Peptides against a protein of PDB entry 3T6J. Designs and how they scored, part 88

Target 1, 375 residues: chain A of PDB entry 3T6J
Amino acid sequence: PIVESYIGFIESYRDPFGSRGEFEGFVAVVNKAMSAKFERLVASAEQLLKELPWPPTFEKDKFLTPDFTSLDVLTFAGSGIPAGINIPNYDDLRQTEGFKNVSLGNVLAVAYATQREKLTFLEEDDKDLYILWKGPSFDVQVGLHELLGHGSGKLFVQDEKGAFNFDQETVINPETGEQIQSWYRSGETWDSKFSTIASSYEECRAESVGLYLCLHPQVLEIFGFEGADAEDVIYVNWLNMVRAGLLALEFYTPEAFNWRQAHMQARFVILRVLLEAGEGLVTITPTTGSDGRPDARVRLDRSKIRSVGKPALERFLRRLQVLKSTGDVAGGRALYEGYATVTDAPPECFLTLRDTVLLRKESRKLIVQPNTRLE
Target 2, 372 residues: chain A of PDB entry 3T6J as posed
Amino acid sequence: PIVESYIGFIESYRDPFGSRGEFEGFVAVVNKAMSAKFERLVASAEQLLKELPWPPTFEKDKFLTPDFTSLDVLTFAGSGIPAGINIPNYDDLRQTEGFKNVSLGNVLAVAYREKLTFLEEDDKDLYILWKGPSFDVQVGLHALLGHGSGKLFVQDEKGAFNFDQETVINPETGEQIQSWYRSGETWDSKFSTIASSYEECRAESVGLYLCLHPQVLEIFGFEGADAEDVIYVNWLNMVRAGLLALEFYTPEAFNWRQAHMQARFVILRVLLEAGEGLVTITPTTGSDGRPDARVRLDRSKIRSVGKPALERFLRRLQVLKSTGDVAGGRALYEGYATVTDAPPECFLTLRDTVLLRKESRKLIVQPNTRLE

## One batch from the design tools (peptide; aimed at target 1 G84)

Design b2_p28_2_s1 (made by RFdiffusion4, then SolubleMPNN; from b2_p28_2, 13 letters changed)
Fold by OpenDDE base, seed 2:
Structure b2_p28_2_s1 (fold): chain B 375 residues (1-375), chain A 28 residues (1-28)
Amino acid sequence: as target 1 above (375 residues)
Amino acid sequence: MKYVLTDEVASVVTGVDPYLDETVGVEP
């Protein structure tokens, strides 16, 4: 078998400042069959990057073809096992030296193994479809998230010699219509500048890339979906995200006004963006469960994903990228924290919904790590 | 000769979080 491993101080999610990596490591075996799908995505990555909603000047100068491998984890040491990984986590290195992507396939398999009776906050009519396509849609989302999310975008940098990695005279900020007015100076990094919001912000960007690009026919084709199946995968992917945004409230601590999970915070932000888009795209309805206690339903209008959802996400995603590229911490923080704020203001009443989420949450589960045998 | 997993990863996640465990909260 092909064995891969990594070990070291890698992910900074547990650092309040988003800079210091926690010690993490795994040993895994390559899943060749699934890896082949991701390789097809890699082959199309350079083209797909052009579909992202920012000018080429805000994209990396040269696409460096990465490895993308699906891995079955044998052992994992750390605070949590991810579904996917893009490394290194240094944006400057990603754009100059390249990166590697991995999907932890058997972790994903656990993630999409959902029992219908335990599936909360969905309409009954969506449950079967959700169960059917959650796995495939998650594969798409993770692939896009890692490869074209984390693997996309350029940081504008002025080096120690005063040289810029962009043309100050010609590059225009698409949000302001003006020349670039901020950048990363020598020694400044994404994490160092954006600090407390860096991890969640980046996850939000990556998740948004996934949602945005999954609408592209070529992406679905790469993963082997066409026709009605492709549309169902898209729908379930978006539905999963908006549901996740509601579930995210579990990981918010009102008393401390903080989030305990970067990805879930990101998903809540996306939910807020899509709710703001209005026009009946997303609806969260408080209900009463069969047990007589509070419940809720999330509805996503399939017919409005492209017409309402995509444009809203496009604008938001572009703003995320532009603010990231220009090192505009003030603007980035204002944008992101604005959407990440949880209040009980109507009409959503998120703090009240949080109570419902907590009431309906599943018990924490433990992972049993596998062994191997010869056949 | 084929290497196979002897046991599957047990149920771990609720289906939305790509990580098993919570992280340390982000300070305001």
Scores: peptide ipSAE 0.032, ipTM 0.560, DockQ to the pose 0.177
OpenDDE base, seeds 1, 3, 4, 5: peptide ipSAE 0.020, 0.041, 0.028, 0.033; ipTM 0.543, 0.557, 0.572, 0.561; seeds 3, 5 fail the geometry check

Design b2_p28_2_s2 (made by RFdiffusion4, then SolubleMPNN; from b2_p28_2, 11 letters changed)
Fold by OpenDDE base, seed 5:
Structure b2_p28_2_s2 (fold): chain B 375 residues (1-375), chain A 28 residues (1-28)
Amino acid sequence: as target 1 above (375 residues)
Amino acid sequence: MKFVLTDEVSSVVYGVDPYLDETVGVEP
């Protein structure tokens, strides 16, 4: 088999400032069958990048074809096991030198193993569909998240010699209608500028890209879905995200007004965006469980994903990218932290919902190293 | 040659979270 290893100071999620990498390592084998699907996605990446909701001037100047493989992890050493990876974690390097994507396939498989009776916060009518399509939707989301999320967007940079990687005279900020007023100076990076919100912000952008682009028929075709199946995959992907946004509350610390997990914060932000879109797209309803204790249900109106959800996400995602590209930390922080704020304000009463989430949470489980055999 | 997982993998740490990061405190 093709063996891949991954070792070093890579992910910075444990750094409050998002700069210092945690030492991680894994050994994995390539899943050729699943990798083939991701290769098809890679083949369409250049075209799909053009579908992202920002001007080409805010996208990378040149598409650098990455490697994208699905890996079955044998051993993973680190504080967290991702479903997917996009490396290097430096935007400037991804922009100029390229990147590699991997999907940790068997990690995803573990995530798929949810029992219906333990599936929280979904309507009964959605549970079977969710269980059926969770796996496939995850594959789609991870692929898009890594390849076209983390792999997209341009940073406006002035180099040490004073040269810009964009035309200051012609490039227009789509949000302001004005010329570009800010950029990254020499020595400034995404992480250094956006600091405490950098990781979560980027994850939010990547997740949003996944949701946005999964609506594209070509994406579903690449993964082998058509017709009703494709629509179900889309629905479940979006449903999973809004559910995740609710689950995310577990990782908020009210006393400290902070988040303890970057991806979960990102998912909560997306939930807030989609809730703000209104029109019945997303509804969170407090309920009472069969045990007589607090519960909740998240409902996503599938008929409004394209009409309500997509435009909302488009606007939000564009703002994320524009603020990122221009290095507008103040604007970016205001936007992101605004959506990341957790209060008990009606109608959602998120702090109250948090109590419900905590009440319904499952105990943390360990991922055990699998046994393997050679065939 | 093909490697096959022989044992059922345990449940994910956070249920449905595909990014299984540990809880990390954020300091100013």
Scores: peptide ipSAE 0.028, ipTM 0.539, DockQ to the pose 0.178
OpenDDE base, seeds 1, 2, 3, 4: peptide ipSAE 0.019, 0.021, 0.024, 0.034; ipTM 0.548, 0.534, 0.495, 0.564; seeds 1, 3, 4 fail the geometry check

Design b2_p28_2_s3 (made by RFdiffusion4, then SolubleMPNN; from b2_p28_2, 12 letters changed)
Fold by OpenDDE base, seed 2:
Structure b2_p28_2_s3 (fold): chain B 375 residues (1-375), chain A 28 residues (1-28)
Amino acid sequence: as target 1 above (375 residues)
Amino acid sequence: MRYVLTDEVSSVVYGVDPYLEETVGVEP
């Protein structure tokens, strides 16, 4: 088999400042069958990047064809096993040298294992559909998240010599209608500027790209879905995200007013964006479980994903990108922390919902990593 | 001749990716 590995200080999720990498290492085997799907996505990446809701001036100047491989992990050393990886974690290097994407296939396979009787917070009518399409929708989401999420967008930079990597006279900020007024100076990076929100903010951007682009027919075709199947994959992907936003409350610490998990914070932010869109797109209803204790139900109106959800996500995603590109930390922080705020204000009463989430919590999932044999 | 994955335990990993995080209903 084809073996891949990596080792080093890579992911900075555990650094409060988003800069210092945790030491990680893995050994994995290439899953050729699944890798073929991601290669099709790579082949369409340049075109799909144009579908993102920002001007070309805010996208990378040159598309660099990345590698994308599905891996079955044999061993992993670190605080957690990711579902996908995009490396390097330096935007400047991604922009100038390229990047590599991987999906950890057997990690996702574990994620696919859902028992109906244990599935929380969904309507009964959605459970079977959710179980059926969770796996395929995850493949789509991870692919988009890594390749077109982390792999997209341009940082406006002024180098040490005073030169800009964009035309100051012609590039217009789509949010303000004005010329670009802020950028990254020499020595400044995404992580150094956005600091405490950098990791979660970027994950939120990447997840949003996934939701946004999964609506594109070409994306679903790449993964082999058409017609009703494609629509079901879309629905379940969005449903999973809004459910994840509710589940995310587990990782909020009210006493410290902080989040303990960057991806979960990102998913909560997306939930808030979609709730704000209104019009019955997303509904969270407190209920009483069969055990007589608090429960909740998340409902996503399938018919409003494109009409209500997409426009809301488009606007939000564009704002994320523009603020990132321009290095507008003040604006970025205001936007992101605004959506990341957890209160008990009606109608959602998120702190109360958090209690419900914790009540329904089960032990964290574990992965028993396999060995290999010769046949 | 091929290599195949087995269920033989090579390692146990804690703290999986948040994509795997899920709450389940409490049985009555």
Scores: peptide ipSAE 0.024, ipTM 0.524, DockQ to the pose 0.260
OpenDDE base, seeds 1, 3, 4, 5: peptide ipSAE 0.014, 0.013, 0.167, 0.005; ipTM 0.460, 0.458, 0.613, 0.392; seeds 1, 3, 4 fail the geometry check

Design b2_p28_2_s4 (made by RFdiffusion4, then SolubleMPNN; from b2_p28_2, 11 letters changed)
Fold by OpenDDE base, seed 1:
Structure b2_p28_2_s4 (fold): chain B 375 residues (1-375), chain A 28 residues (1-28)
Amino acid sequence: as target 1 above (375 residues)
Amino acid sequence: MRFVLTDEVASTVYGVDPYLDETVGVEP
């Protein structure tokens, strides 16, 4: 078997300032069959990047074909095991040197498993569909998230010599219609500049890319889904995201007004964006469970994903990217923290919903012992 | 060859979010 490993200060999720990496490492075996699937996505990446809702001037100047490998992890030393990895975590290096994508396949395989009777916050009519397509939708989302999410976008930089990596006279900010007014100076990085929101913001961008691009027919085709199956995968992917946004409330600490998990914060933000879109796209309804205690249901109107959801996400995603590219921390923070704010304001009453989420919380999930099999 | 979790361990992690680990993030 082909063995891969990495070690070092990689992820900064545990840093309150989003800058300091946690020391971690893994040993894994390459899953060739699954890797081949992601290579198909890589082959289309350059074209798919053009479908993202920002001008080419906000995208990488040169596409560097990345590697995408599926790994079966034997051991992972760290605070948590991700489903996917995009490295390096330095945008400047991603722009100039390229990047590698990794999917931890066996982690995903476990994550795909869902018991119907324990599946919370979904309508009964959606549960079977959700269970059926959760796995496939995760494959799509993870692939897009890593490859085209983390792997997309340009940072505007002024180097130490005063030179810009963009034409100041001709590049226009699509949100303002004006020339670029801010950029990264020499020595400034995404993490250093956006600090406390950097990780979650980036995850939100990547997740949004996944949702947005999964609507593209070519994407589903790449993953082998057509017709009704493709539509179901799309639906479940979006449904999973809005559900995750509700579940995310578990990871909010009201007393400290902070989030404890970057990905979940990101998903909550996306939920808020889609709720804001209105028009019945997403509905969260408080209910009473069979036990007589509070419960809730999230509903996503499938017919409104493209008509309502996509435009809302498009605008939001473009704003995320533009603010990221221009290093507009003030604007970025205002946007992101605005959507990340958890209050008990009607109609959603998120703090009340949080109580419901906590009430319905399952036991902590633990990955403890790997086993090897020949299949 | 695949590395898989034991059935017992797998059952404990059913429904876990692929990006989720409560140990990841800023603790209060």
Scores: peptide ipSAE 0.025, ipTM 0.570, DockQ to the pose 0.164
OpenDDE base, seeds 2, 3, 4, 5: peptide ipSAE 0.028, 0.020, 0.019, 0.027; ipTM 0.567, 0.591, 0.541, 0.554; seeds 2, 5 fail the geometry check

Design b2_p28_3 (made by RFdiffusion4)
Pose (drawn by RFdiffusion4):
Structure b2_p28_3 (pose): chain A 372 residues (1-112, 116-375), chain P 28 residues (1-28)
Amino acid sequence: as target 2 above (372 residues)
Amino acid sequence: FSFVVTDEPSSTSFAFNYSAGTVAAELP
């Protein structure tokens, strides 16, 4: 459509329980030139789902070209203006017929060297160069194969299923599936507090995982003297964001104030656990004399260590999502999402520095439409 | 009847966290 639109109580982020949605609405025009660069990603999107750490029976049944667009926003009502979105928020529809992927083009043109804190003098160079371009990649993947992948196991009214039980097996355990989503049950209705942050984490992780693929970069025009940097800046940005996320964590209430930032911190911790000197947090000192930190990500070890930690992580997340296993999901997540002062990082002590170097986000003013 | 896009500010909202590269303009 020339004009793209949508509205309702949709994103569930701000419900302390995680079920009730917050009202919003938007009207934006579809840009053509930048969209083809996405429809490409849609065309070859079919194959990639099978590169995911879980078998094809643990994935959605068919596939689709649901849609991927680039929208110049006219009116976005509500609290915020996301860079990209995958909707409608009803999973059943995501699997049965389809969903849509939205990359807002003109919001980006808004959001783009001393404020590059927790990086090094190198780094921030590659950051300034490849942040914008890589942003499209990470968004495309986050939206398309982030939430585009995965399958829900639901018990329909009768004792039957939405799938064939005897032929499905859990790679982690080896047994046959003993858990699932029953009638009326949904992602938010079960995982609740964690559902948003967990799902987002999965999407971002698939983001890096497939951001390691030559094809996708060929779609975005990255290869050779190019294919490096963008991937690096992407991962580096992920780990840095994992650091900045401490600001949005409330230690007194042992509670996270956001899904995306918490999920980023979790991915950071998983990478730190992979060890092998791939990632480091150094309690440095800024030129101003105050405290500070430098995030060190060895790029040569990206495929040899980090990738395994990823596909093992995605494999577990997805496995627990399909069977709807909350116990394992939480125990696997809230454990990763835990914030403590234990070394050799001391995140409780780092959080202060994160708050000192903290940033306050900008404001986006919006135009109106007068009737003549 | 017709419509015109004016320079008049209708509203303001928080931006997504570009520094961290977040997809959503999520609020606490």

Design b2_p28_3_s1 (made by RFdiffusion4, then SolubleMPNN; from b2_p28_3, 15 letters changed)
Fold by OpenDDE base, seed 2:
Structure b2_p28_3_s1 (fold): chain B 375 residues (1-375), chain A 28 residues (1-28)
Amino acid sequence: as target 1 above (375 residues)
Amino acid sequence: MRYVLTDEVASTVVAPDFLMGLVHAELP
């Protein structure tokens, strides 16, 4: 088999300032069949990047074709195992040197193993569909998240010589209608500037890219979905995200006003964005379970994904990117922390919902280090 | 000749809360 590995200080999620890498390592085997799907996505990446909701001036000047490989993890050393990886984690290097994408296939497989009776917070009518399409939708989301999420966007930089990597006279901020007023100076990085919110913010951007681009027919075609199947994959992907936003409350610590997981914080933010869109797109309803204890149901109106959800996500995603590109930490923090704030304010009463989430908490799935056999 | 992974069965473990213990997460 083709074996891949990495080791070193890589992910900074555990650093409160988002700068210092955690020491991690894995050994994995290439899944050729799944890798082939991602190769098709890579082949379309340059075109798909143009579909993102920001001007070309806010996108990388040149797309550097990355490697994208699906891996089955044999061993993983770290605080947790991801579903996907995009490396290096330095945006400047991603822009100039390229990047590699990895999907950890067997991690996703574990996520696919959902029992209907244990599936929380969904309407009964959605459960079978969710179970059926969870796996395929995850493949789509991970591919988009890693390749076109983490792999997209430009940072505006002034180098040590005072030169800009953008035309100050012609580039317009789409949010303000004005010329670019802020950028990264020499020595400044995404992580150094955005610090405490950098990781979660970036994950939110990447997740949003996934949701946004999964609506594009070409994306679904790449993954082999057409017609009703494609629509079901889209629906389940969005449904999964809004459900995840509710589940995310498990990872919030009210006493410390702190999030303990960057991706979950990101998913909560997306939920808040979609709730704010209103018009019945997303509804969270407190209920009583069959056991007589608190429960909840998340409802996503399929018919409003494109009409209500997409525009809301588009605006939000554009703002995320513009603030990232311009190094506008103040604006970025205000935006992101605003959506990441958890209160018990009506109508959602998120702190109360958190109690329900904790009550219905499922055991975390772990991958036991696999062995291999020859057949 | 095909290599097949063994021990692919997921184990359920109660994960403790860890403040500021940001970990990788699978898709929801």
Scores: peptide ipSAE 0.025, ipTM 0.500, DockQ to the pose 0.202
OpenDDE base, seeds 1, 3, 4, 5: peptide ipSAE 0.018, 0.031, 0.034, 0.019; ipTM 0.531, 0.514, 0.555, 0.412; seeds 1, 3, 4, 5 fail the geometry check

Design b2_p28_3_s2 (made by RFdiffusion4, then SolubleMPNN; from b2_p28_3, 14 letters changed)
Fold by OpenDDE base, seed 4:
Structure b2_p28_3_s2 (fold): chain B 375 residues (1-375), chain A 28 residues (1-28)
Amino acid sequence: as target 1 above (375 residues)
Amino acid sequence: VKYVLTDEVSSTVVAPDFLMGLVHAELP
């Protein structure tokens, strides 16, 4: 088998300031079949990057063909096993030297294992569809998340010699209509500037890219979905995200006004964005379960994904990128923390919903690290 | 020669919290 591994102080998710890496290492084998899909995605990456909702001036100056591989993890050392990886974690290196993407396929498979009777917060008519397409939709989302999410965007930088990597006279901030007024100075990084929100913010951006680009027919085609199947994959991907946003409340600590998981915070933010879009796109309805205890249902109107959801996400995603590119920490924090705020304000009453989420909390899964045999 | 994943357990790891709802990749 083709074996891949990496080791080091890589991820900083456990650092409140997003700066200190924790030790991580894995050994995995290449899943050739799934890797082929990701290679097709890579082949289309340059074109798909142009579909992202920011000006080319906010995208990488030069496309660098990355590597993207689906991996089956044999052993993993770390505090958590990711579903995907984009390395290096330094934006400056990503835009100048390139990057590598991996999908941890068998980790995703663990997430696919859902019993219908235990599937919470979905309408009954969505459950079977969700179960059927959860896996495939995850593959799409992870691929986009890593390659075109984490792999996209440009940081505006002034180097140690005072030179800019952008034309100060011609580049316009699409949100303000003005020239660029902020950037990263020498020695400043994404993590160092955005600090406590850096990880979650970036995850939110990457997740948003996934949702946004999964609407593109070419993306679904790459993954082998056409017609009704493609539409179902899109629907389930979006449905999964809004459901995840509700589930995310488990990871909020009201007493500390703190999120304990960056990805879940990101998903909650996306839920808030889509709820804000209104027009019946997303609805969360408190209900009573069969046990007589509080429950909830999330509904996503399929017919409004493109008409309502996409524009809302487009605007939000563009803002995320612009604020990231310009190193506008104040603006970025205001935007992100605004959507990440959890209150009990109507109509959603998120703190109340949190109680429901906790009541319906799913059991933690166990990831069993497999062995291989020769055949 | 093809490798096949087995049911033999080399180790068991508690899934990270984000696997409970949605599994997505990590890196900025």
Scores: peptide ipSAE 0.056, ipTM 0.590, DockQ to the pose 0.364; fails the geometry check
OpenDDE base, seeds 1, 2, 3, 5: peptide ipSAE 0.029, 0.024, 0.020, 0.022; ipTM 0.573, 0.526, 0.514, 0.542; seeds 1, 2, 3, 5 fail the geometry check

Design b2_p28_3_s3 (made by RFdiffusion4, then SolubleMPNN; from b2_p28_3, 15 letters changed)
Fold by OpenDDE base, seed 4:
Structure b2_p28_3_s3 (fold): chain B 375 residues (1-375), chain A 28 residues (1-28)
Amino acid sequence: as target 1 above (375 residues)
Amino acid sequence: VRYVLTDEVASTVVAPDFLRGDVHAELP
């Protein structure tokens, strides 16, 4: 078997300032079959990057072919087992040296099995479809999230010698129509500048890239989906995201006005963006469960994903990227925290919904890591 | 950076033959 491993102080999700890495390490075996799918995605990456909703000037100057491997994790030492990883966590290195993506295939696989009776917050008509396509949709989302989410975009930098990695005279901020007015100085990083919102913001960007690009026919083809199946995968992927946005409320602490999980905060933000788009795209309806206690249902109008959802996500995603590229912390914080705010304002009444989410919370799950045998 | 699943799951992952890339996930 081909064995991969890494170890070190890598991820900073547990640092409130996004700076200090948590010790993490794993040993994994390459899944060759699944890796082949991701290699096809890599082969299309350069083209797909051009589909992202920002000017080429906000993308990497040169495409660097990244690695993408599906891994079956044998041992994972850390506070949690991810489903996908993009490293290194230095944006400057990503854009100049490249990066590696991994999908932790067996971690994803465990999530494929869903008990219908325990599936919360979905309409009955969506449950079977959701169960059927949850796994495949995860593969698509994780692949896009890592490769084209975390693996996309450029940071504008002025180096220690005063040189810029962009043409100050010609590069225009697509949001303002003006020349670039802010950038990263020497020694400044994404995490150092955006600090408390850096991790969640980046996850939101990556998740948004996944949703946005999964609409591209080529993406679904790469993963082996065509026709009605492709449309179902898209639908379930988007449905999963909006449902996740509701589930995210579990990880919000009203008393402290803070989020305890970066990815879930990101998913809530995306939910807010899609709700803001209106036009019946997303509907969250409080209901009464069979037990007579509060429940809720999330509905996503499939027919409005492209017409309503995509444009909304496009605008939002572009703003995320532009603010990231320019190091505009003030603007970025205003945007992101605005969508991340949880109140009980109608019509959604998110704080009330949070109570429902907590009421319907599933028991803690365990992932038992695999063994190998010689036969 | 990494992707985290929306839902936690209880499972046992068994890989009887990594040479072939066979991985099995079972829910208790």
Scores: peptide ipSAE 0.271, ipTM 0.660, DockQ to the pose 0.054
OpenDDE base, seeds 1, 2, 3, 5: peptide ipSAE 0.013, 0.013, 0.046, 0.038; ipTM 0.439, 0.390, 0.557, 0.577; seeds 1, 2 fail the geometry check

Design b2_p28_3_s4 (made by RFdiffusion4, then SolubleMPNN; from b2_p28_3, 14 letters changed)
Fold by OpenDDE base, seed 4:
Structure b2_p28_3_s4 (fold): chain B 375 residues (1-375), chain A 28 residues (1-28)
Amino acid sequence: as target 1 above (375 residues)
Amino acid sequence: MRYVLTDEVSSVVTAFDFLMGLVHAELP
């Protein structure tokens, strides 16, 4: 088998300032069969990047073909095991040198094992569909998230010599209609500038890319889905995201007004964006469970994903990227923290819903290390 | 950067073969 590994202080999710890396290491075996799907995605990456909702001037100047591999993890040392990874974490290096993507396939496989009776916050009519397509939808989402999420977008930089990596005279900010007024200076990074929101913001961008691009037939085709199956995968992917946004409330600490998990905060933000879109796209309904205790149901109107959801996500995603590219921390923080606020304001009453989420909290899953032997 | 599943998952832990077989398929 082909063995891959890495080790070091890599991810900064546990640093409140998003700067200090946590020690992490893994040993994994390449899953050739699953890697082939991601290779097809890589082959289409250059074209798919053009489908993202920002001007080419906000995308990488030169496409660098990345690596994408599905890995079955044998050992993972860290505070938590991811389902996918994009490295390096430095945006400038990703722009100039390229990047590598991995999907931890066996981690995803564990997540696929969902018991229907334990599946919370979904309508009964959606549960079977959700269970059936959760796995495939995760494959799509993770692939897009890593490759085209984390792997997309350009940072505007002025180097130490004063040179810009963009034409100041011709590049226009699509949100303002004006010339670019802010950028990263020498020594400034995404994490250093956006600090406390950097990780969650970037995850939100990447998740949004996944949702947005999964609507493209080409993407579903790459993963082997056609017709009704493709539509079901799309639906379940979006449904999973809005459900995740509700589940995210578990990771909010009202007393401290902070989030304890960057990805879950990101998913809550996306939920807020899709709720803001209105038109009956997403509905969260408080209910009473069979045990007589509070429950909730999330409903996503499949017929409105493209007509209502996509445009809302497009606008939001473009704003995320533009603010990221220009290093506009003030604007970025205002936007992101605005959607990340958790109040008890009607109609959603998120703080009340949080109580429901906590009440329905499930036990965490354990991933057991596999073994391998020579035959 | 990394993707984290919606469900909270613990770190990879060591277990006996019979338990591992329940979670993972045979690797080549």
Scores: peptide ipSAE 0.241, ipTM 0.646, DockQ to the pose 0.055
OpenDDE base, seeds 1, 2, 3, 5: peptide ipSAE 0.027, 0.014, 0.021, 0.027; ipTM 0.538, 0.470, 0.542, 0.567; seeds 1, 3, 5 fail the geometry check

